# Designs tried in a protein design run: peptides against a protein of PDB entry 5HOI. Part 10

Target 1, 351 residues: chain A of PDB entry 5HOI
Amino acid sequence: FRYMPFSPAGTPFGFTDRRYLTMNEVGYVSTVKNSEQYSITVSFFDVGRFREYHFEDLFGYDLCFLNEKGTLFGQSKTGQIQYRPHDSIHSNWTKIIPLQAGERITSVAATPVRVIVGTSLGYFRSFNQFGVPFAVEKTSPIVALTAQNYRVFSVHYSQFHGLSYSLSELGTSSKRYYKRECPLPMSLPNINSDMKKDANLDYYNFNPMGIKSLFFSSYGDPCIFGSDNTLLLLSKWRSPEESKWLPILDSNMEIWKMSGGKETTDIHVWPLALAYDTLNCILVKGKHIWPEFPLPLPSEMEIRMPVFVKSKLLEENKAILNKKNEIGADTEAEEGEEDKEIQIPVSMAAE

## One batch from the design tools (peptide; made by RFdiffusion4, then SolubleMPNN)

Design b1_p29_2_s3 (from b1_p29_2, 14 letters changed)
Fold by OpenDDE base, seed 1:
Structure b1_p29_2_s3 (fold): chain B 351 residues (1-351), chain A 29 residues (1-29)
Amino acid sequence: as target 1 above (351 residues)
Amino acid sequence: SVKAKDVIKKIMEEEEKKKKEEEEKKKKE
């Protein structure tokens, strides 16, 4: 096993000189190999809000994270990181992350307020948006990171314990954990079944964990999309005892339903983001499970959340809206109607 | 944004068209 650099929805080169370093709801970052150099392009889906830009990369950035304010780049072997604001008002900054012998940066994340670097030895490094360091923490080996505002979702891998996750908030003075190295119930890629196609071997060598992407939903819930093409959402993460992973979308099942039950073995979902009740994704046709060039337009796939989860999310969102409004107005909340254990019919888990 | 259903439908229509064009070529040979 080797720790590989991970970026959300990043693609391998395959047999080409170009790949996507990352993509999400904001846009996509591509790199093209030009002899010993790379040309990086940062492209946006909202062309009215942002202008595409490019630059020459002499370092060979293999890590990337795109947000609405800038792009973070990283080089897994050298420890170099660069933050490039989309707006010219703010300067680019570069920093070298000190790496131990054999240590690699495995993932990077950036928000408008935080930069996070995770390593193969489990070093979690936090910075502000200007590259000023806050802390270094040692965790289990980090394989993936995403962040939204002050929140960080980290995925860890141990050879002994498999996959775990953490959910933390990087305040101004302290790190708070909502979840700390809890088991992640995500299936790893099955080498024996999936490797019969050469294209799957290339992807496995690029991403041994099979994590196609991870992101926060528009509601701020951690989401992960694995090799099984199932979107998992972490529900009730504010309540440590009630927190659970919900399989909110089987994308293979949804493709099958949308095709009218035809065998569509060459159509693949490539996840970008979760906005409300829709998965923003690229629909890929072909042998490769990842998008090639040019990038197809993003598609919206409606999430078939179990009706009971949609109601609870609506209630939690009403409670969040009401708590945002109750910070404004002292209106008496009426009392508790009983927790009717709505038995989830076993049939919804077996289709 | 484009609906995934409409994209999949278009992909399937294009595949069925290609399959018919290939079957018509094989009937002319």
Scores: peptide ipSAE 0.457, ipTM 0.835, DockQ to the pose 0.561
Fold by OpenDDE base, seed 3:
Structure b1_p29_2_s3 (fold): chain B 351 residues (1-351), chain A 29 residues (1-29)
Amino acid sequence: as target 1 above (351 residues)
Amino acid sequence: SVKAKDVIKKIMEEEEKKKKEEEEKKKKE
């Protein structure tokens, strides 16, 4: 087994000189291999909000994370990271992460307030948005990271225990765990069955874990999309004993239904984000399971979660909170109510 | 945003069109 650099929805070069370093709901980062250099382009889906920009990459960045405020780049072998704000008002910064012999940066994540670096030896490094270090923690080997605000979803791999996950919050004073190295019920790529197509072997060599992407939902729930093309959502993560992974979308089954039951062996879902009741994704037509160039427009795929109940309950809770605020009830109780995870009734998850 | 259903429908219509065009080519050869 070899640890490979992971970025959310990143694509391999394949037989081309270009690939996507990462993509999500904000946009996509592409890199083009020139003779001795790379040209990186940061593109956005909302062209009215953001301006596309490009730069020459002399380091060969193979890790990337895009958010609404900037892009984090990393070089898995050298330990170099660079944060580039989208706004020119804020300066770019570069840092070298110290790596041991054979250690690799395996994943990076960035929010407007935190930068996270995970390694093949399980070093979890946290920084603020300016690259000031907070802490270094030793965990099981990290294979993937995503983050939203102060929350970090990490995926770990052990040869003996398989995949595990952690969910943590990187406050100002300490790291809080909601989940710590708990078993992740995600299927690994099956080398023997899936490798019948050379394109699958190329993808496996690029991403041995088969994690196409991981993200937080619009509700702050950890999501992962594996090689089985199933979207898993972590429900009830605030209650350690009640926490469970929900298979909220089988994308192969949804493609099959949407095709009218025809064999659609060359249509693939490439996950971007989960917004409310819809998976934002790229629909890929072709031999490769990943998007090529040019990038197709994002598509919305409806999920079977009763997220409509979550949205209504959130609106109702906000309306109750606003009514309490209008009645002049003391503000100290409010921070605790936003963190109440909306319990989805078990009956609605089975329909 | 574009609905996945509409995109898949369009992809399938384009694929059926290509298959018909290929079958018509093979009948002319």
Scores: peptide ipSAE 0.457, ipTM 0.837, DockQ to the pose 0.497
Fold by OpenDDE base, seed 5:
Structure b1_p29_2_s3 (fold): chain B 351 residues (1-351), chain A 29 residues (1-29)
Amino acid sequence: as target 1 above (351 residues)
Amino acid sequence: SVKAKDVIKKIMEEEEKKKKEEEEKKKKE
């Protein structure tokens, strides 16, 4: 087994000189190999909000994480990281992560307030948005990271125990665990069945865990999309005993339904983000399961939220409404209509 | 944003068009 650098929805080079380092709902980061150098472009889906930018990469960044405020780059072998704010008001910064012999950075994540680095030896390194270190923790080997605000979703791999996950919050002084190295019920790529197609071998060599992406939903739930093309959502993660992975979308089944029941062996879902009840994805037509160049426009795929996810959204919406009412409660607004059914968006009323 | 259903429908229509064009070429040879 070899630890490979992971970035959310990153693509291999394949037989080309170009690949996507990462992509999500904000945009996509591409790299092109030019002799001994790389040219990196940071592109955005909302061209009115953000300006595309590029730079020459002398380090060969193989790790990337994009957020609404900036892009984090990393080099898995050298330990170099760079944060580039999208806004020119904020300065770029670089740092070298100390690596032991044979240690690699396996994943990086960045939010507007935190930078996280995970390694093949299980070093979890946390920083603020300016690259000031908070802590170094030793965990099981990290294979993937994502983060939203102060929360981090980490995936770990042990040769003896398989895949595990952690969910943590990086406060100002301490790391809190909601989940710590719990079993992750995700299927690994099956070499014997999947390797019959050369394109699957190339992808397996790039990403042996088969994790196409991981992200937080718009509601702050950890999501993971594996090689089986099933979207898993971690439900009830605030209650350690009640927490469970929900298969909220079988993307192969949804493609089959949308095609009118035809065998569509060359249409693939490439996951970007989960916003409310909709998976943002790239629909890929072709031999490769990943998007090529140019990147197709993002597509929206409606998820069939299980009734248990709907109930949680109703409870969270009630809690948000109650917090708004507690902040507004110094004004004598009258007692009346408490019983207004939270309008479940009409899309969630599956017959 | 484009609905995945509409994109898949368009892909299927283009694939069916290509199959018809290939069958018409084979009838002219």
Scores: peptide ipSAE 0.457, ipTM 0.835, DockQ to the pose 0.501
Fold by OpenDDE base, seed 2:
Structure b1_p29_2_s3 (fold): chain B 351 residues (1-351), chain A 29 residues (1-29)
Amino acid sequence: as target 1 above (351 residues)
Amino acid sequence: SVKAKDVIKKIMEEEEKKKKEEEEKKKKE
């Protein structure tokens, strides 16, 4: 096993000079190899909101994370990271992450408020959106990261314990864990059964964990899509004892149903995001399980969420909005009560 | 957005069309 750089829905070069560094609901980042240089293009699905841009990459960025405010790039071997806001008002920044001998950056994530770097030695490094460091924590080796707002979903790998996950919130003062290195019930790629096709070996060499993507749902639940083409959602993560992984979509079974029960071995789902009750994905036709160039248009696949999950998520989100409004009202009421002039009673006139 | 069902249906219709065109070519040879 080797720790490889992971980016959400990233694709290998294969036999081509180009690949996707990452893709999600916002857009896709491509890189083209030109001799010793790379040309990176950041493209968006909503062409009205953002303009496509490109730049020359002299470092060979192999890690990427795209969000609605900017793109984070990383180089797994050198430890270089770069954040590029989509808006020209904010400056680009570059940093070098200190790496030990043989250490690699394995994954990066960025939100509008946080930057996260994970390594093959289990160093978890957190920054604000301007690259100011908060903390360095030692965990089990990190193989994948995603983040939404202040929340981070991390996947860890140990040779002795297999896959685990953490769910944490990166506040201003401290990191809170909702889940800390708990077992992840995801199947690893089966080298002996799946490697009968050369295309599967190329993908395994690029991504030995078989994690096609991981993201947060529109409701803020951690999602992971493995090599088995099953979408797993972490339900009830706020209650540690009630928390469970739900197989909310078998994409192979849904393709089979949509094809009228024909064996369609050359149609593949490439996951982008989960929005409400629909998986946003690329439908790939061909030998390779990943999208090639040009990128097909995104497709929506309906998920069979148990009715009880949707209602509870709506109630929990309302309860959190109400608690934030109560805490916001209590903090505005506490700030408004601290501005009550302490009328010092005049009556301690010394005799 | 495009529904996955409609995309799969279109892919299958295009494959069935290609198979028929190949069978018609083989019948003319």
Scores: peptide ipSAE 0.455, ipTM 0.835, DockQ to the pose 0.352

Design b1_p29_4_s2
Fold by OpenDDE base, seed 5:
Structure b1_p29_4_s2 (fold): chain B 351 residues (1-351), chain A 29 residues (1-29)
Amino acid sequence: as target 1 above (351 residues)
Amino acid sequence: MSIEELREIAKKRKGKFPASLERLRRELA
């Protein structure tokens, strides 16, 4: 197995000289090959809030994380990281992460208050926003990171145990775990079924885990979007015994519905963020499952979280049991049961 | 039931999809 550098919603070069290093709700970072150098552009969706900027990259940054205050870059092989604030008031800083022989930086994350580096040997390194180190921890090999404020969502891989995840909070003096290397119920890419298309093989070689993106929701819940195009949300993570992954959106089913029940192979969802009850995403049209250039405008896809109203679940289960007993009779009654919009009470995300 | 199995069952429902895969899983349980 080969550890590859991962960035949220990053794209491969494919047959082109350009790719997205990362993208989210804030914007997108692109890199263009120019002989032995790279030109990096940091672009924003809100052009009124932030100014696009570019710079020449002599190091070949292959890791990136974008937030509202700056961009973190990393070079997986050399261990170099650079933080670039979006404003000109704060200075850029560069640091070299010490790597062992064969070790790679596999993922980086940055918030306005923390910088995190994860490696193929499972070194988890934490820094403040100025690059001052807090700690080095040894974990299972890290394959992906995201962070929001002081919280870090990490994905780990073991050849023996498959995918696991951790959820932690990085205080000033200590790291707290809410979840520590718990099993992640995400399917890995199936080489035999999914790789029949050359474009899927190119993507698999770029991202063997099939994690298109991971982020925190606007409510601070960990989200992951895998190769199966299902959005998973970690609910009730504050209560270890009650915590579970919810399949809140199947983007393939939503595309199928939007297409009027036609099988479409040329429309793909590329996840950016989860804001309230909407998945912010790029609707990719074409042969590749990832966005090309120019980047299409983001789209919103409504998520309908099943309101686990225990009472309504009991009533609906009773109603379904009663209907299963009635549907033993052949009556084709096409009665358009109006999809009663299960309004998600805002309160369930906060507890 | 896998997500793939849930998709195949959903496709057979002639456009009557529950709002979530978890709802579909419960209807099929």
Scores: peptide ipSAE 0.011, ipTM 0.396, DockQ to the pose 0.047; fails the geometry check
Fold by OpenDDE base, seed 1:
Structure b1_p29_4_s2 (fold): chain B 351 residues (1-351), chain A 29 residues (1-29)
Amino acid sequence: as target 1 above (351 residues)
Amino acid sequence: MSIEELREIAKKRKGKFPASLERLRRELA
């Protein structure tokens, strides 16, 4: 295993000269190789709100995080980071992160108020939006970061402990943990099964953890989308004892349904963001599991929260029971245990 | 049981993720 630079929904170059550095609900950042230089484009889905811009990258930025106010770039080997506001009011700034021998920046995140840098040695570095440092903390090796406002969701990896996660809040004076290096119940890519296709090997070499993306939901819940194509949401994170990961969407199952129950190997979900009850994603058609160029329009997939499905099924079952009781069928309800098979109505199976 | 194994069983049963997958995990545990 090697620590690789991670950016949310970033794509490999593959056999091309171009890749997406990152993408989310705001937009997408692309880079094109031009000899020893790179041309970076920051594009937006809301073209009315933001203007696309380009610049030449002499450093070879391999890390990126896009937010509504700016774009953070990073170079994993040199430790260079650059923040570029989308507006012309605020100036760009550049900083060198001091790296030890063999240390890499593995992930960067930026909000309108915080910049976060994580490294392969587990250095967690926090800055304000102007690049003023707050603190340096030593954690387990960081493999992925995302942030929303003052909150940071970090994924850690050790050879001995596997995947863990932290959820923290970066106040003005202190870092608070809601979760600190807790086990992350995400499956790692299965090299033996999944890597039988050369296209998957290229992706695995780019992203060994198989984390396609991680983000905060519109409600501020940490979300992660792994190689299993399942969207996990951290529920009840404010209550440490009640906090749990919920599988809220199986994108392979949704594609299977959309295909009329046919196994489709040529359609892939590429996650962007979770907005309310919808996963914003790119539906990728082709050999590669990642979007190529041009980027398809985003699609929405409705999530089915297990809690909401249970509540709806309980309400529907109560409504069915009430209707049966109104029809006066004096069939002796044997007191058989409450684990009655909630017959999922076949009609809901097609929706 | 992996999520993939559960998914394949759920497909065969025409199950609905996520509720059926978590139920299926409990039924198969």
Scores: peptide ipSAE 0.012, ipTM 0.387, DockQ to the pose 0.060; fails the geometry check
Fold by OpenDDE base, seed 2:
Structure b1_p29_4_s2 (fold): chain B 351 residues (1-351), chain A 29 residues (1-29)
Amino acid sequence: as target 1 above (351 residues)
Amino acid sequence: MSIEELREIAKKRKGKFPASLERLRRELA
């Protein structure tokens, strides 16, 4: 296993000179290779609220987190971080995070009030929005971070214990845990089955955990979107004993419904944020599971607890087709079994 | 129009968000 720099909804370069460092409901950050330097652009979905800006990056920032007040950049190997406010009122600041030999910054997060840095050795470093340090804590190795206001959702990885998560609040004087290194019931990418397509191998090499994004909902609940394309929401996290992960959206099922029950392998959901009852996402069309350039306009997908499993619906439809074929022996129409539109139950289509 | 303004218009008109912000922009144009 190799620790890779993670940013929410970040994309690989692939065979191109450009990628998205991060994207969410606020906007998207792109980087373009230009000889020995990079050009970074910070773009916004609300063009009336924020002005797009760009700058030259001589450091090769590979970590990014975008919020409503600024953008945090990080370089995973050198330990350099930079915070850039979107406004001109506050100054940019740069800091070097001290890294041990072989240590990497694996993820960064920023809110209007906190900056968080996580490392491959499990160092959790917290700062205010001006880069003043609060504390350094030693945890299990951090693979992903997100934050909202004072709350931090961290994902950890151990070779022995797999994925775990923490949910904490970074007050002025103390860190409070709501959850501390609890098991995360997210499936890891299956290297043997999922890597049959070269495009999936490229993405796996970029993001071996398969975490496409993690964010807080508009209600402040931790959300994670894995390689299985299921949106998980942490419910009742304020009550440690009642807290549970809810599969609130199977995006593969929703794409299947939208296609009229056709097997579609060319439409992919790329998660941005959860706002109320809708997943804000990019619908990606093509061979790659990630958005390319130019970025498509965001779509909204209504969240629903998956009551139906796709495999079960496919089995039920095969059983119905087999019964029809037993009754209708006379019509030799060699319509290949693979192209038959699966009738979606009227209850699922009317939703 | 911001995404937030488009969402608020969608809520007011249909009670639900549209499946595509582009579709809503075309309906408002």
Scores: peptide ipSAE 0.008, ipTM 0.378, DockQ to the pose 0.044
Fold by OpenDDE base, seed 4:
Order: C-alpha cells, then structure tokens, then sequence
Structure b1_p29_4_s2 (fold): chain B 351 residues (1-351), chain A 29 residues (1-29)
C-alpha cells in the first residue's frame, strides 16, 4: 500500500497529458502537463458568478481543493501549498509544510475561513484562509479531507485497523470532535475482482482507497462516495451514540433503473456534491470510470432523504429561526408580524 | 448484509424499489 495524494473527485492522467485535480459543485480544476511544467485551469459551472483563470505550475501540484472563495493547491512530496482566491482583492499565498522523511501530504481542504493539511503520518495542520497556522495535531494517517465552514471530515487509514473517520469543528481557540477516529463502514476496492480491467488498475494506482469523493451536504452532513458507488451520509453526527452511516444512494442501482433494468458497464457516476435531495454528479460514458476531457455537463440524481435526516433538518431550521428571533427580540422594532411562512422546501414536505 | 446483497434484493423486487438502501436494510432486519 502507498499513501497517494487525494483530492475530491480528482482523476488520474491515465494515458493522457491532462487530468482533473478536483471537482465539485463550484467547478473543476484541470492540470495539463506541458514539458517541464503544468498549466492549471480553474473553471466554474456558474460562469456568470466566476471567471475562469489559469496559471503555470512549476511545482507539479497533485492536491487541490476548490471552494466558492478560492482554490488550495498542494504538492504531496515537497509540502508546498498555495491558496489562490478567485477574486483579485485577496492575495495568493504560498507556504511550505514541513514534512518528515517519507511523509506526504495526502489531502488538503479549504473553506472561506480554514485551510487544512493532512499527511501520511497523521499530522493534521490547520490554518486560516490567509495561511496563519492555528495548530498541529497528531492523528492516525490521513488519507482524505474535506471541509465546510469550520467543520472538517477526515478519513484515516491504518494497515491494522482499516478505515476510520473523524468529524471536527475548528473554532478560533479549540478543535471540537463530534467523531474521533471511528470505524468507517466503507468497502475498499477489491483488487481481485475489479482490477481485471486496465482502466480500473490505473484508477486503483491513483486512488488505492477508492474514495471517488467526500464532501459535506448542503445541510452540513458528511458524505463519502467509495468504489462500491454508494453514497454514504453520516446521520445524527451531533449525537455520537446515535450517529450512523446511511447508504442514501446506490448509484449502480440508479443507473440500472435509468437503463430500464439493463446491466450497463459503460455508464458511471462521478460524484460532485449533495445539494438537498439531489446528488450532483457527472455521468461518465465510456471505458473509464472517471470523466475525461471535455467535462460533461453535471447531472442530478434524486435521492430520497431518510426520515431521520429530514426531521433533524427541521429541528436545525427551527433552532436557527429561534436563535434569530432571540437575537431579534433585543431590537424593539415594532415592524409587523408578517407570517414568514417557513418555506419548507417542497421536496421535504412531500409525504 | 452487504450493499451487493441489498442491491440484488432490490432488483428482485420488480420495480418496487425502496426509498433508500437503508430502508431496504430496515425492512430485511
């Protein structure tokens, strides 16, 4: 086993000079090998909101994380990271992460407020969006990271214990764990059955864990999409004893349904994000399980949210409303009780 | 029960797919 650099929905080069470093609901980052350097392009799905940009990469960035405010790049071997805001208001910054002999950056994540670096030795490094360090923590070896706001979902791997996960919140003064190195019930790629196709071997060599992506849902639930093509959602994570992984979508089964009950081996789901009750994904057609160039338009797969997720979302929305009302109660402005109908998204109200 | 086993059970349900694999798992438990 080798620790490989992981980025959410990143693709291998395969037989090409180009790959996606990462992709999600915001956009996609591509890198093209050009002799001694790479050309990186940051592209967006919402072309009205964001302008595509490119730059020359002399370092060979093999890690990437895209968010709505910027892109984090990393080089797994050298420890170099770079954050590039999408706007021209904020400056780019570069930092070298100190690595031990044989240590690799295995994953990076960035939110508008946090930058996270995870390593093959289990060093968890946190920064603000300006590259100011907060802390270094030693964990089990990190193989994947994602983050949303202040929350971090980390996947860990031990040769002895397999996959585990943590869910933490990075406050200003402290890290809080909701889950700490708990078993992750995700299947690893089966080398003997799945690696009969050269394309699967290439992907396995690129991503030995088979984690196609991990992200937070629009509701802030950790999601992971493994080699089994099942979307797992961590439900009830605020209650450690009640927390469970829900297999909310089997994408192979959805493709089977869409195909009218035919076994299809040429259509693959490549996960981007979970927005409400829809999995944003790329429907990959062809021999490779990953998207090639040009990138197909994103597709949506409808999921039926588990009742327990719906109920918790309703409770969280009520708690947010109650907090807004408590904060609003200190301002005596007598403006009329217009019944702000809680627009329960119609998809949640369908019995 | 594996995801593969759940998938095969779902296929056998002749278009009566559960809302999720988790629902299927609960119906079979």
Amino acid sequence: as target 1 above (351 residues)
Amino acid sequence: MSIEELREIAKKRKGKFPASLERLRRELA
Scores: peptide ipSAE 0.012, ipTM 0.384, DockQ to the pose 0.043

